# Peptides against a protein of PDB entry 6O8C: the designs that were tried, part 4

Target 1, 262 residues: chain A of PDB entry 6O8C
Amino acid sequence: VGLRYEKISLPKIHPRYDLDGDASMAKAVTGVVCYACRTASTLLLYQELMRKGVRWLVELVKDDYNETVHKKTEVVITLDFCIRNIEKTVKVYEKLMKVNLEAAELGEISDIHTKLLRLSSSQGTIESSLQDISSRLSPGGLLADTWAHQEGTHPRDRNVEKLQVLLNCITEIYYQFKKDKAERRLAYNEEQIHKFDKQKLYYHATKAMSHFSEECVRKYEAFKDKSEEWMRKMLHLRKQLLSLTNQCFDIEEEVSKYQDYT

## One batch from the design tools (peptide; aimed at target 1 Y188 K195)

Design b1_p8_8_s2 (made by RFdiffusion4, then SolubleMPNN; from b1_p8_8, 5 letters changed)
Fold by OpenDDE base, seed 2:
Structure b1_p8_8_s2 (fold): chain B 262 residues (1-262), chain A 8 residues (1-8)
Amino acid sequence: as target 1 above (262 residues)
Amino acid sequence: IEVELTPP
């Protein structure tokens, strides 16, 4: 998941004064920086959408967690109730055995009791696992979403606006170079102005592309990498929750087999 | 979803 963008570079800027070449170069530079602006905007939008998605997923997983906890609690109550009923039955049969009655049945009920106690012991493991998951999802936990607010680019950085300012300067020079080209020949003073503007164009373009690379692309890539890592961990966590839920259902099913003895 | 950004 991510944006594919082409890594574009500025065209070679020739030092030679050439009205046709300079106009063409300026056009190309304008195109490149315009692309950078659009790309930066799209990268920013992507990150903002991803941040929303991250928050949504966190809430979803928290809901899954709560459902699992609820199911676990239900099973514990049911199991404990069943155990208590079986224990009462065992006591009754033990009394009957004093008169040499129902010995075979007592053995069966005692075995059921033992099995139920084993099931009850497994609840501790489930609880520990849920506690671990809760810890991981908590603020400061390993699966906290704090990275989503720290990594990448943000609207407050004003990167797109900064690039747009540079693009405006570049575009202005480009339009002047189109006019200069149409004149075919410039007077000495106008030629000198053209040369200076060409230098300005170079500096604006270089600044734009450096900013784009360092402040937009690089930070986006870091955000992307972190998001992918985090997403994998979150998906794994959801699978763990599902596994715990299934364990609860398995215990509930097993307990249901013995409810007829209560 | 990978969105491809095409150059101008």
Scores: peptide ipSAE 0.075, ipTM 0.795, DockQ to the pose 0.017
OpenDDE base, seeds 1, 3, 4, 5: peptide ipSAE 0.074, 0.074, 0.074, 0.075; ipTM 0.794, 0.794, 0.794, 0.796

Design b1_p8_8_s3 (made by RFdiffusion4, then SolubleMPNN; from b1_p8_8, 4 letters changed)
Fold by OpenDDE base, seed 4:
Structure b1_p8_8_s3 (fold): chain B 262 residues (1-262), chain A 8 residues (1-8)
Amino acid sequence: as target 1 above (262 residues)
Amino acid sequence: IEVEFTPP
């Protein structure tokens, strides 16, 4: 989800001296650069909001991680307790078997013990997965949010302010060209000033549009692409955490079936 | 979003 902006281009500037044409051209240039200023501001605002969202999501995922770790720890304690109790029971039955007691109950308990040991082995895989997730979320990890501070445009870049300065210069020339048009004919010196101002207007407009394209639009698009990639990875990580949590619940449920034998 | 190119 990104902001849609229209690709704008500067109007063609005719080299011919024409008071009506130059006023109309200057009006169009002013409009284009004004749009660039507004768009740059909107793109900046979007990125700042996205950075807040990124930070919020990181904290949310860290909370999910901590909850999963807590649940895993609880299940490990419960499982270890159940294993120890079953092992004690097995030892008691083994002693009783030496005194001619029924072998059938010992077989069932031994099977339960084997199943519990298999469940215990799966905890190692869950632990390794949690460690991987922790490493990815840690500073310098693959899912660190450091890119959000590096990519895109920032208020400190003052891109909007730089564009606004150029817009002010262009607007001043436009208002002069509107006055020149009203005069219908200029004296030689005024005509030379008009021609010079037309060159200045072109220079300022070109500088504004280059700055807009290279420092605002391009960096925004890079930020957008990076944010989308990072967001997909974060959502996948959340799903992985949920899967690990569900595995813990499944183990807990399975262990609960064997508690009646302890 | 009708970007009105209205110069100020």
Scores: peptide ipSAE 0.043, ipTM 0.714, DockQ to the pose 0.025
OpenDDE base, seeds 1, 2, 3, 5: peptide ipSAE 0.039, 0.041, 0.034, 0.036; ipTM 0.716, 0.720, 0.732, 0.507

Design b1_p8_8_s4 (made by RFdiffusion4, then SolubleMPNN; from b1_p8_8, 7 letters changed)
Fold by OpenDDE base, seed 2:
Structure b1_p8_8_s4 (fold): chain B 262 residues (1-262), chain A 8 residues (1-8)
Amino acid sequence: as target 1 above (262 residues)
Amino acid sequence: IEVELEAP
């Protein structure tokens, strides 16, 4: 998801001297470069907002991670406590077995103990998964947000300001061409000045559009693509955390069934 | 002095 903008191009600049045509051309060029300035500003703003959003999302996911770790720890404590209690019960029944009492009950309790130990073994897998997630979120990890500071355009690049300077030069020439048009005919010297200014207009416009394309649009597109990729990965990570949390809840629920035997 | 414009 990114900002939509129109692909703009400069109008054809005819080499022929024509006061009416040149004024019209200059107007069109001014419009195009003005659009480029506004678009560049909007693209920059979007990227800055996205960078804020990225930072926010990172913190959110870190919170989710911490909650999952907390839940896992809680379950481990509960499970370990339950295991210890069941083990005590098993020992008691084993003693009673020596006098041929409670054999059936011993079997049941032993089975519960075995099940609890299996649940305990699954905690290692959850822990490994959490460690992997932590690694991915860490500085230098695969989901680090360093790209957000590197990719795209930044206020420090002064792209909008550079374009605005060129736009000002273009606009000045445009206004002169409007005056020239109103004169209907120029003297030889004024005609030569007009031709020279037309060349300046061309160079300023070309420079503006090249800068816009190469330094604004291209870098923005790279930022957009990277942001989309990163966002997909982050959303997947959140789903993984949710899955791990649910696994912890499932274990807790299972343990609760055996608490009556403790 | 005649100024020549570059063709686009």
Scores: peptide ipSAE 0.025, ipTM 0.640, DockQ to the pose 0.086
OpenDDE base, seeds 1, 3, 4, 5: peptide ipSAE 0.025, 0.025, 0.025, 0.024; ipTM 0.692, 0.689, 0.693, 0.693

## One batch from the design tools (peptide; aimed at target 1 I13 Y17 K195 Y202)

Design b1_p9_1 (made by RFdiffusion4)
Pose (drawn by RFdiffusion4):
Structure b1_p9_1 (pose): chain A 256 residues (1-92, 99-262), chain P 9 residues (1-9)
Amino acid sequence: VGLRYEKISLPKIHPRYDLDGDASMAKAVTGVVCYACRTASTLLLYQELMRKGVRWLVELVKDDYNETVHKKTEVVITLDFCIRNIEKTVKVVNLEAAELGEISDIHTKLLRLSSSQGTIESSLQDISSRLSPGGLLADTWAHQEGTHPRDRNVEKLQVLLNCITEIYYQFKKDKAERRLAYNEEQIHKFDKQKLYYHATKAMSHFSEECVRKYEAFKDKSEEWMRKMLHLRKQLLSLTNQCFDIEEEVSKYQDYT
Amino acid sequence: PSVVELPEP
C-alpha cells in the first residue's frame, strides 16, 4: 500500500501586484510546501523502517533455517543409529527364522527415510544459497533503490521552505502597510518572483526525487516480498518434513 | 509596472 498522502499542488500565482492577494498567495504556497516537506520526511521514514525490517526478517529466516538443520542432523543420528540396530551385522548362511519377516518392512521404510532425507539436504542447501549474503534474496535493492538519509532531501526542501516562509512573513507585513514605498514595492515584486521560483523548485524536487525514488523502492519491495514468502513456504515444508521423520522414527525406536 | 512577470517553472 505505502503511505496514503494527498497530492497537493501549488496554487496559481496571479501576476498582478496586489498586497492582499500576494499575502494570501504566499500563505497558501508555504502551506503546500510544508505538506510536501512533511510528507517527504515520512516517505524517508517508511524506507528507512522497511530496510531495518527486511534486514531483520532475513536474519529471522536464518534462525528458522538453523533451527531446522539443527533437528535434521539431530534426527539423522537416530536414523543412522537405529538402522545400525535392525540393519547391522547383528540382525541378518541359510536361514528361515533369522529375522527376514514383518520387521523387514520397517527396515524398508527406514531405508526410504534415510534416502529421502538425502534430497532434503539438497533443497535445504539451495535455500541457504539464497539466504547467503550474495544470494538471490540478498537485500541489495534495499540499499540501491529509494532515498537515504545521506541524500539530505528533507533538509534540502527545508532550506527552500525557509526562503518561502521568510517571504510570506514579509508579505504579511506589507499587507498590513496597505501601501508600499517606491523601492519597497519593487523589492516586494522581486520577492514574489523569488517565492514562486523557490516553491516550484521545492515541489518538483519533492516529485522527481522523493516520490519517484520512493515508488521505485515500493515496487522493488513488493517483488522481493514474493520471493521471500516463496522461500519461507519452502523452508517450512522442509521443517515439517523433519518433524514427520522424527515422528515416524520415534515409533520404530521403541522395539522388542 | 502593475504586472509581475513570473519566471518559467

Design b1_p9_1_s1 (made by RFdiffusion4, then SolubleMPNN; from b1_p9_1, 4 letters changed)
Fold by OpenDDE base, seed 4:
Structure b1_p9_1_s1 (fold): chain B 262 residues (1-262), chain A 9 residues (1-9)
Amino acid sequence: as target 1 above (262 residues)
Amino acid sequence: SDIIELPEP
């Protein structure tokens, strides 16, 4: 998933002085650099939108995390309360066993106590998992969004503006070459100016294409790759949080079954 | 690189 852009190449520039050919070439160059400007703008916009999406997703996952932590805390309180009550009951029944009363019931309660202790141990695992998730989401963590601010192109780079300046220069030369073509013949001085402008056009075009490739496309591709990798990891993390939440609900449900014995 | 010398004005 990414913006498809066509590989842009400059037309071949013939060294020979040809008013018709030069006008046509200049037109083609203008078109190519214009496309580069538009593409650069689109790539920038895409990255800015993705950055917003990244921030949004981080906040969403943080909210999910907080909800999971809250649920876990609730379950821990409930579980601890249940364990304490069962322990009291066990002590009472142990005293009654001395009088040969309710031996079967004591066995059942003891089994419940053992189960609750196992559930309590699982809470430690959930806590560790939550701590791991928190560490990954924290600043400097493995899932930090700092890359989104570092990778790719930014409006502050002014890449589009730089390309637009070059495009303007190229366009001016193109319009002059159209005029030159209309004259059919140029005076010697005008011919020399034309030749010089042709070199300028080539220079501007090459600079534009180099800038586009190195500063726009390359950085965009790097951003795209990082974003895809990060997104996969974040989605996986969200699934982990959901799993932990479900585990909390499962524990709560199991504990609720034993509340009738308290 | 044939630097076309612009004629002096």
Scores: peptide ipSAE 0.020, ipTM 0.684, DockQ to the pose 0.075
OpenDDE base, seeds 1, 2, 3, 5: peptide ipSAE 0.017, 0.019, 0.018, 0.000; ipTM 0.666, 0.683, 0.675, 0.443

Design b1_p9_1_s2 (made by RFdiffusion4, then SolubleMPNN; from b1_p9_1, 3 letters changed)
Fold by OpenDDE base, seed 2:
Structure b1_p9_1_s2 (fold): chain B 262 residues (1-262), chain A 9 residues (1-9)
Amino acid sequence: as target 1 above (262 residues)
Amino acid sequence: SSIIELPEP
């Protein structure tokens, strides 16, 4: 899960003045920092997409929850109605038994009543489970999506833009070093400028790579790890909801068997 | 930025 990217490092920068070597080095540095810029952009886009996905999944699970609650309520109503009808029947048969009629039937109806009461008791457990799920999904709950807005990198951080500025500076120096190489030999003043530019190149490159690693990659990895953990928990919760729904259907089916006696 | 011309050694 997540984007794969290559670990990049700056090439070795030799302190020696060498027009050919410096041009080659500058080219390599430009390539590395360019890759960092593109990677940072891709990582940002991925995170933004994931944030959208997280929000979507939360809404989906909330809908599933509401459907489960609705089903539970339906079953409770049906079950309670059935219980009331059976209780009336029990009373009738009790009266008939006093007149020495229908004694065998009373036992059967009483057993049904007992079974229905047991099913009714199970509704309390389902309710408790639903409440737990609701609490976990609620703001501040264990499965809240607040982390998705806090963790990782954001467009407002302007990391890509910051890297691009550094890349532009590096690229400019690289093009100058290509020209310097073509001259084969520089005058003293031009040589000194070249040396200073080489130091600037190093500075910009180091700054870019530090920013990339610390502000882009590290934060992305933290976001990725949290997202994976959260997703696993959300999938488990969905399974729990499905289980509760199935329990409601099972109870409804069982109750339907006894409705013929009412 | 004025390039300061450095004397040749």
Scores: peptide ipSAE 0.022, ipTM 0.637, DockQ to the pose 0.048
OpenDDE base, seeds 1, 3, 4, 5: peptide ipSAE 0.021, 0.020, 0.016, 0.006; ipTM 0.663, 0.644, 0.615, 0.476

Design b1_p9_1_s3 (made by RFdiffusion4, then SolubleMPNN; from b1_p9_1, 5 letters changed)
Fold by OpenDDE base, seed 3:
Structure b1_p9_1_s3 (fold): chain B 262 residues (1-262), chain A 9 residues (1-9)
Amino acid sequence: as target 1 above (262 residues)
Amino acid sequence: SDIIELPAP
């Protein structure tokens, strides 16, 4: 899960002065650091997209929650109405039993009343579950999306720009090394400059790769891991909401069977 | 112009 990228490493840099080898090495280094820049950019874009997705999903789940609460409320009203009607019926039958009505009918109505009261009791469990879900979605709750703003890399970090600056320096040295190679042999002063530039290239490359690994890749992986965990929890919560909704529908259906007695 | 073929991301 997440964006796949290749693990990259710098080529071995030989300390020996070699115009052909140094040009080849510089080319390879340029390629690696260029890949790092592109990868860092892609990782950043992915994270920004994911942050938008997280916000969207939070709103979606909140809507699902509100719909479930609405349905629960509707069922409670219907159930309470049915209970009140059955209770009135029970009272009427109790009065009529004094006048030779069959005990069987009163028994049936009493059983219905008992069943409705059980259904009413189950609403308390649904309510407690909804409250738990609400607490988890609330600010500071276990499913808060604050991590999405804290974890990972951000445009404000300017990691891509920092890497690009280093890449530009490396690329400049690479092009110089191509020219040096074409000369086949350098004068003493130019040779010394070449050696110094090789050291600079190494420094820039190492700095770039360190920055890429520590400030881009590591933070991205942390973001990815956190996002996966959070997403799993959110999906589970949505399933819970669906289950609660279904329970409400089941109760409503059962209550509808008893409406004929009211 | 030696095009540096950069590995595709």
Scores: peptide ipSAE 0.029, ipTM 0.715, DockQ to the pose 0.035
OpenDDE base, seeds 1, 2, 4, 5: peptide ipSAE 0.019, 0.021, 0.029, 0.000; ipTM 0.696, 0.700, 0.711, 0.476

Design b1_p9_2 (made by RFdiffusion4)
Pose (drawn by RFdiffusion4):
Structure b1_p9_2 (pose): chain A 256 residues (1-92, 99-262), chain P 9 residues (1-9)
Amino acid sequence: VGLRYEKISLPKIHPRYDLDGDASMAKAVTGVVCYACRTASTLLLYQELMRKGVRWLVELVKDDYNETVHKKTEVVITLDFCIRNIEKTVKVVNLEAAELGEISDIHTKLLRLSSSQGTIESSLQDISSRLSPGGLLADTWAHQEGTHPRDRNVEKLQVLLNCITEIYYQFKKDKAERRLAYNEEQIHKFDKQKLYYHATKAMSHFSEECVRKYEAFKDKSEEWMRKMLHLRKQLLSLTNQCFDIEEEVSKYQDYT
Amino acid sequence: PSLITVEDP
């Protein structure tokens, strides 16, 4: 979804010299830039938080991986150990009662369990190579896409907002005077141009730098998320597959 | 950005 904010544009700046109109105009412009500035700050927060989260989520999946491999090895030293019981030089030269019967069916399941465990390790390694630092789930898009604190985009907007704010405050004063001396009238007319210049610059900067890069980060994250849930589903299927093996071995562990 | 033309009264 991303941040739901309203898209607010600069009002039309009429060219006439009008102290009342210019004051009202400057106030409206300052407001729009504040909204743009404040919104630009939250966009950065959402990115910075998203990067802290993706980093952390990745490490958590690594814990879910390590937890699973810790049981896969924990169970193999039971399969290879309980196979050493019913399938060693102890269990099974002509013989008819030497145990080749109904227990041989369990030895068959245990052979298929030890072999099927083989491809578990093959798939388990494949996900480790995606969780690895250079793998195809590395959060490299996270440090490339979108804006950063080092970009100083908020403070850059803030510098322009200050110029605009100072002018608005002066335009209030001018409105209060109802008439401006000669030189002051000219200065006021120039400041009106400066205000428009600063505002359009701040607005276009918000659009083409903050929002544009934010949306690019937003789409990269949606893409990366699909990969993530796809890997988590697979790792989970491998975890359950182990508890299954533990379950089907903990039955045959108790013999007579 | 361009500058606006302020009209004289």

Design b1_p9_2_s1 (made by RFdiffusion4, then SolubleMPNN; from b1_p9_2, 4 letters changed)
Fold by OpenDDE base, seed 4:
Structure b1_p9_2_s1 (fold): chain B 262 residues (1-262), chain A 9 residues (1-9)
Amino acid sequence: as target 1 above (262 residues)
Amino acid sequence: VSLIEVLDN
């Protein structure tokens, strides 16, 4: 999972003055830094898309949570109603039992009452689980998406733009080195300028690659790792919600079996 | 699990 990028390195820069070699080297450096710019842009885009996805998933899970809460509430109302009715029925049959009527039925109804009370007790567990999920999804919870705004690179960092500026400087020197190569021989002053430009090229290239590595790649990797961890937890939470929903349906189904006694 | 996989499900 994640974008694959090639590890790039700067070509070896020879200290010796060589118009042909310097032009070739400059071309290679330009290519490497150009790749870094494009890669940085791609990594940024990926992270932005992931952030959107994270927000979307949070909303989706919140909707699932709300649906589960609604279902739980419905079941609680139904269960409570059934319990009250069974309790009334038990009282009636207890009175009838005084005249030795319906003793077998009273036993059955009492068993049903006991079962319903057990179901009612399970609602407490479901409620606690829902509260736990809610707490995890809260802004300060363990599954908060705050990390998505903190980790990685952002457009506001202007990393791509910074790299592009360096690339422009490098490209300018490369074009000059192409011209120098075409001259085959430079006058002393032009030769000195060429040597200085070569140093500048190295400086810009090194700065670009350092920035790319430290501010783009490293932060991207951190974002990626965090996103993967968070995603696993969110998926697990969704499974928990589904399980709770199913438990509610199971309880509802069981309660429906006793409606004839109410 | 990739974001793409989550979005497709």
Scores: peptide ipSAE 0.018, ipTM 0.566, DockQ to the pose 0.010
OpenDDE base, seeds 1, 2, 3, 5: peptide ipSAE 0.007, 0.006, 0.013, 0.006; ipTM 0.407, 0.405, 0.666, 0.410

Design b1_p9_2_s2 (made by RFdiffusion4, then SolubleMPNN; from b1_p9_2, 4 letters changed)
Fold by OpenDDE base, seed 3:
Structure b1_p9_2_s2 (fold): chain B 262 residues (1-262), chain A 9 residues (1-9)
Amino acid sequence: as target 1 above (262 residues)
Amino acid sequence: VELIEVEDN
């Protein structure tokens, strides 16, 4: 579940010169851009944490894969050994049948041999599934984590710092507008400076909000969507590995039932 | 925009 953030918009800026209104507007703008800075920082932190989580999950799944491969190998060795022993037993009983001894036992052993061969064939399917999983986890595979380094925002982009610079400029103008409000009336030159600063404030605010929307929010949403898709696929893959592991255990258990005939 | 100092008379 991604971080929820509120959609923010700049307050309406009135062109009319009004010391009280301009101070209030500047306060509101400062608040909005401050929220954008904090949100950008939070979104960046979330993405960095998610990147760590992605790397961790990849290693975990690789470990699960290796364990499954190990178990599969163990089962193959056990199964092959059992098959070889049963085949030897079948040969012995075939020789004994020439003397009319133990025909019923030969039938049972032959049935066991047939069952073991079926289990051996299922092992080939497990191997194919493991190879598919390995290919998906490999570099350049469908579950590669390269997207985590490409998508979203990064500390190197310096988005938070860029927004902070703009916030500092806006805050400075806001404090000046508070002073202007306290004066109640400005001289002509000071009034012209105030009007000019109001334009600067608008410029900085618009730049900040555009940067926030285009470089922070949009890229974050893309990262979030990609991460959710990737995570779903990884969880499904883990379930597949678990299923394969269980199949190996089932085969091992069935083989163990026939070891007493060897 | 150069702030033209207009002297208020």
Scores: peptide ipSAE 0.016, ipTM 0.593, DockQ to the pose 0.080
OpenDDE base, seeds 1, 2, 4, 5: peptide ipSAE 0.016, 0.015, 0.015, 0.000; ipTM 0.587, 0.579, 0.569, 0.326

Design b1_p9_2_s3 (made by RFdiffusion4, then SolubleMPNN; from b1_p9_2, 5 letters changed)
Fold by OpenDDE base, seed 1:
Structure b1_p9_2_s3 (fold): chain B 262 residues (1-262), chain A 9 residues (1-9)
Amino acid sequence: as target 1 above (262 residues)
Amino acid sequence: VELIEVLDN
């Protein structure tokens, strides 16, 4: 679940000159843009933490893969050893049959040999599955983490800093409007300056909110969506690895039943 | 909200 943020909008700016209204409006605008700055910072932090998490998970899954490969190798060695021993036993019995010994035991051993060969054939499927997983985890594979470095917002974009600059400009105008309000009435020249500052305030606020929406929120959402998709695939892959490990254990258990005959 | 409170103070 990604960070929940509230959709914020700029208050309506009235064109009418009103010292009290303009001060109140400027306060509200300052609050909105301040929220945008904080949110942008939080969204950036979240993405950076997620990138670290992605890297960690990749390493974890690689470790799981290596463990599975190790287990598979162990089972293959054991199985091959068992097959060789059974084959030797079959040869001995074939020689003994020439001396009128009971064929019943040879039949059982032959059946065991056939079962072991079937188990050996199943290992090819496990190997193919492991190779597929390896290819997916490899650089350029379907589960590569390159997207984590490309998608979203980055500290190098300086989005928070850009928003902060705009916030500072807005805040300065707000403080001036508080002073203007305290004067109750402005001289003509001061009134004109106030009107110009109001236009500047609107410009800065609009720019800030556009930047926030387009460069922070939108990119964050894209990152979030991609991360969720990737995470689902990684979890599925881990389940596949677990399944392969269990198959190895099953083979090992089956082989152990025949070791008493070797 | 906190910044607004600081600004009022």
Scores: peptide ipSAE 0.018, ipTM 0.669, DockQ to the pose 0.035
OpenDDE base, seeds 2, 3, 4, 5: peptide ipSAE 0.005, 0.018, 0.018, 0.005; ipTM 0.401, 0.687, 0.672, 0.417; seeds 2, 5 fail the geometry check

Design b1_p9_2_s4 (made by RFdiffusion4, then SolubleMPNN; from b1_p9_2, 5 letters changed)
Fold by OpenDDE base, seed 1:
Structure b1_p9_2_s4 (fold): chain B 262 residues (1-262), chain A 9 residues (1-9)
Amino acid sequence: as target 1 above (262 residues)
Amino acid sequence: VPLIEVLDN
């Protein structure tokens, strides 16, 4: 679940000269752009934290993979040992049959041998699955975290700083408009300056909101979507690893049943 | 605290 933010819009700016109205408008604009700055900062922080989380999860899954590989290796060794022992036993019984010993025991041992060979063949499937997982986790694989470095906003983009500069310009105009309001009436030259500042305020505000929407919000949403997709895939992979581990335990348990014959 | 409130104070 990503950060919730409110969609903000600039207030309507009336072209008419009105000292009271212009001061109120400038105050509202300052508030909106201030919200944008704070939101941009929060969105950036969230993404940075998520990038750390992604790296952590990658390492965790790699550890899970290594544990599964280790378990698989142990089971393979045990299984191979059991197979070799059964094969030796079969050879002994074959020699004894030449001396008129009962064939019934040989049949049972042969069946066990066949079962063990089937278990051994299943290990190949587990190995192939582990190799697939390894390829997905490898650099350039389907689960590579390169997207986390590419998508979204980064501190190097200086989006918050850019917005802050615009906010400062807007705030200065707001304070001037507050002073103008207190004067109740401006001389002609001061009135013209006020009108020009109103245009500047509109320009800065529009630029700020455009930058916020296009460079902060949009990129954040793209990052969020990509992170959710990647996270689902990683969780699925962890489940696959668990399944493979369980298969190894199942094989180990089956092999243990035949150890009395070895 | 919203900046608007800070500016009024």
Scores: peptide ipSAE 0.023, ipTM 0.685, DockQ to the pose 0.035
OpenDDE base, seeds 2, 3, 4, 5: peptide ipSAE 0.015, 0.015, 0.008, 0.000; ipTM 0.574, 0.555, 0.527, 0.364

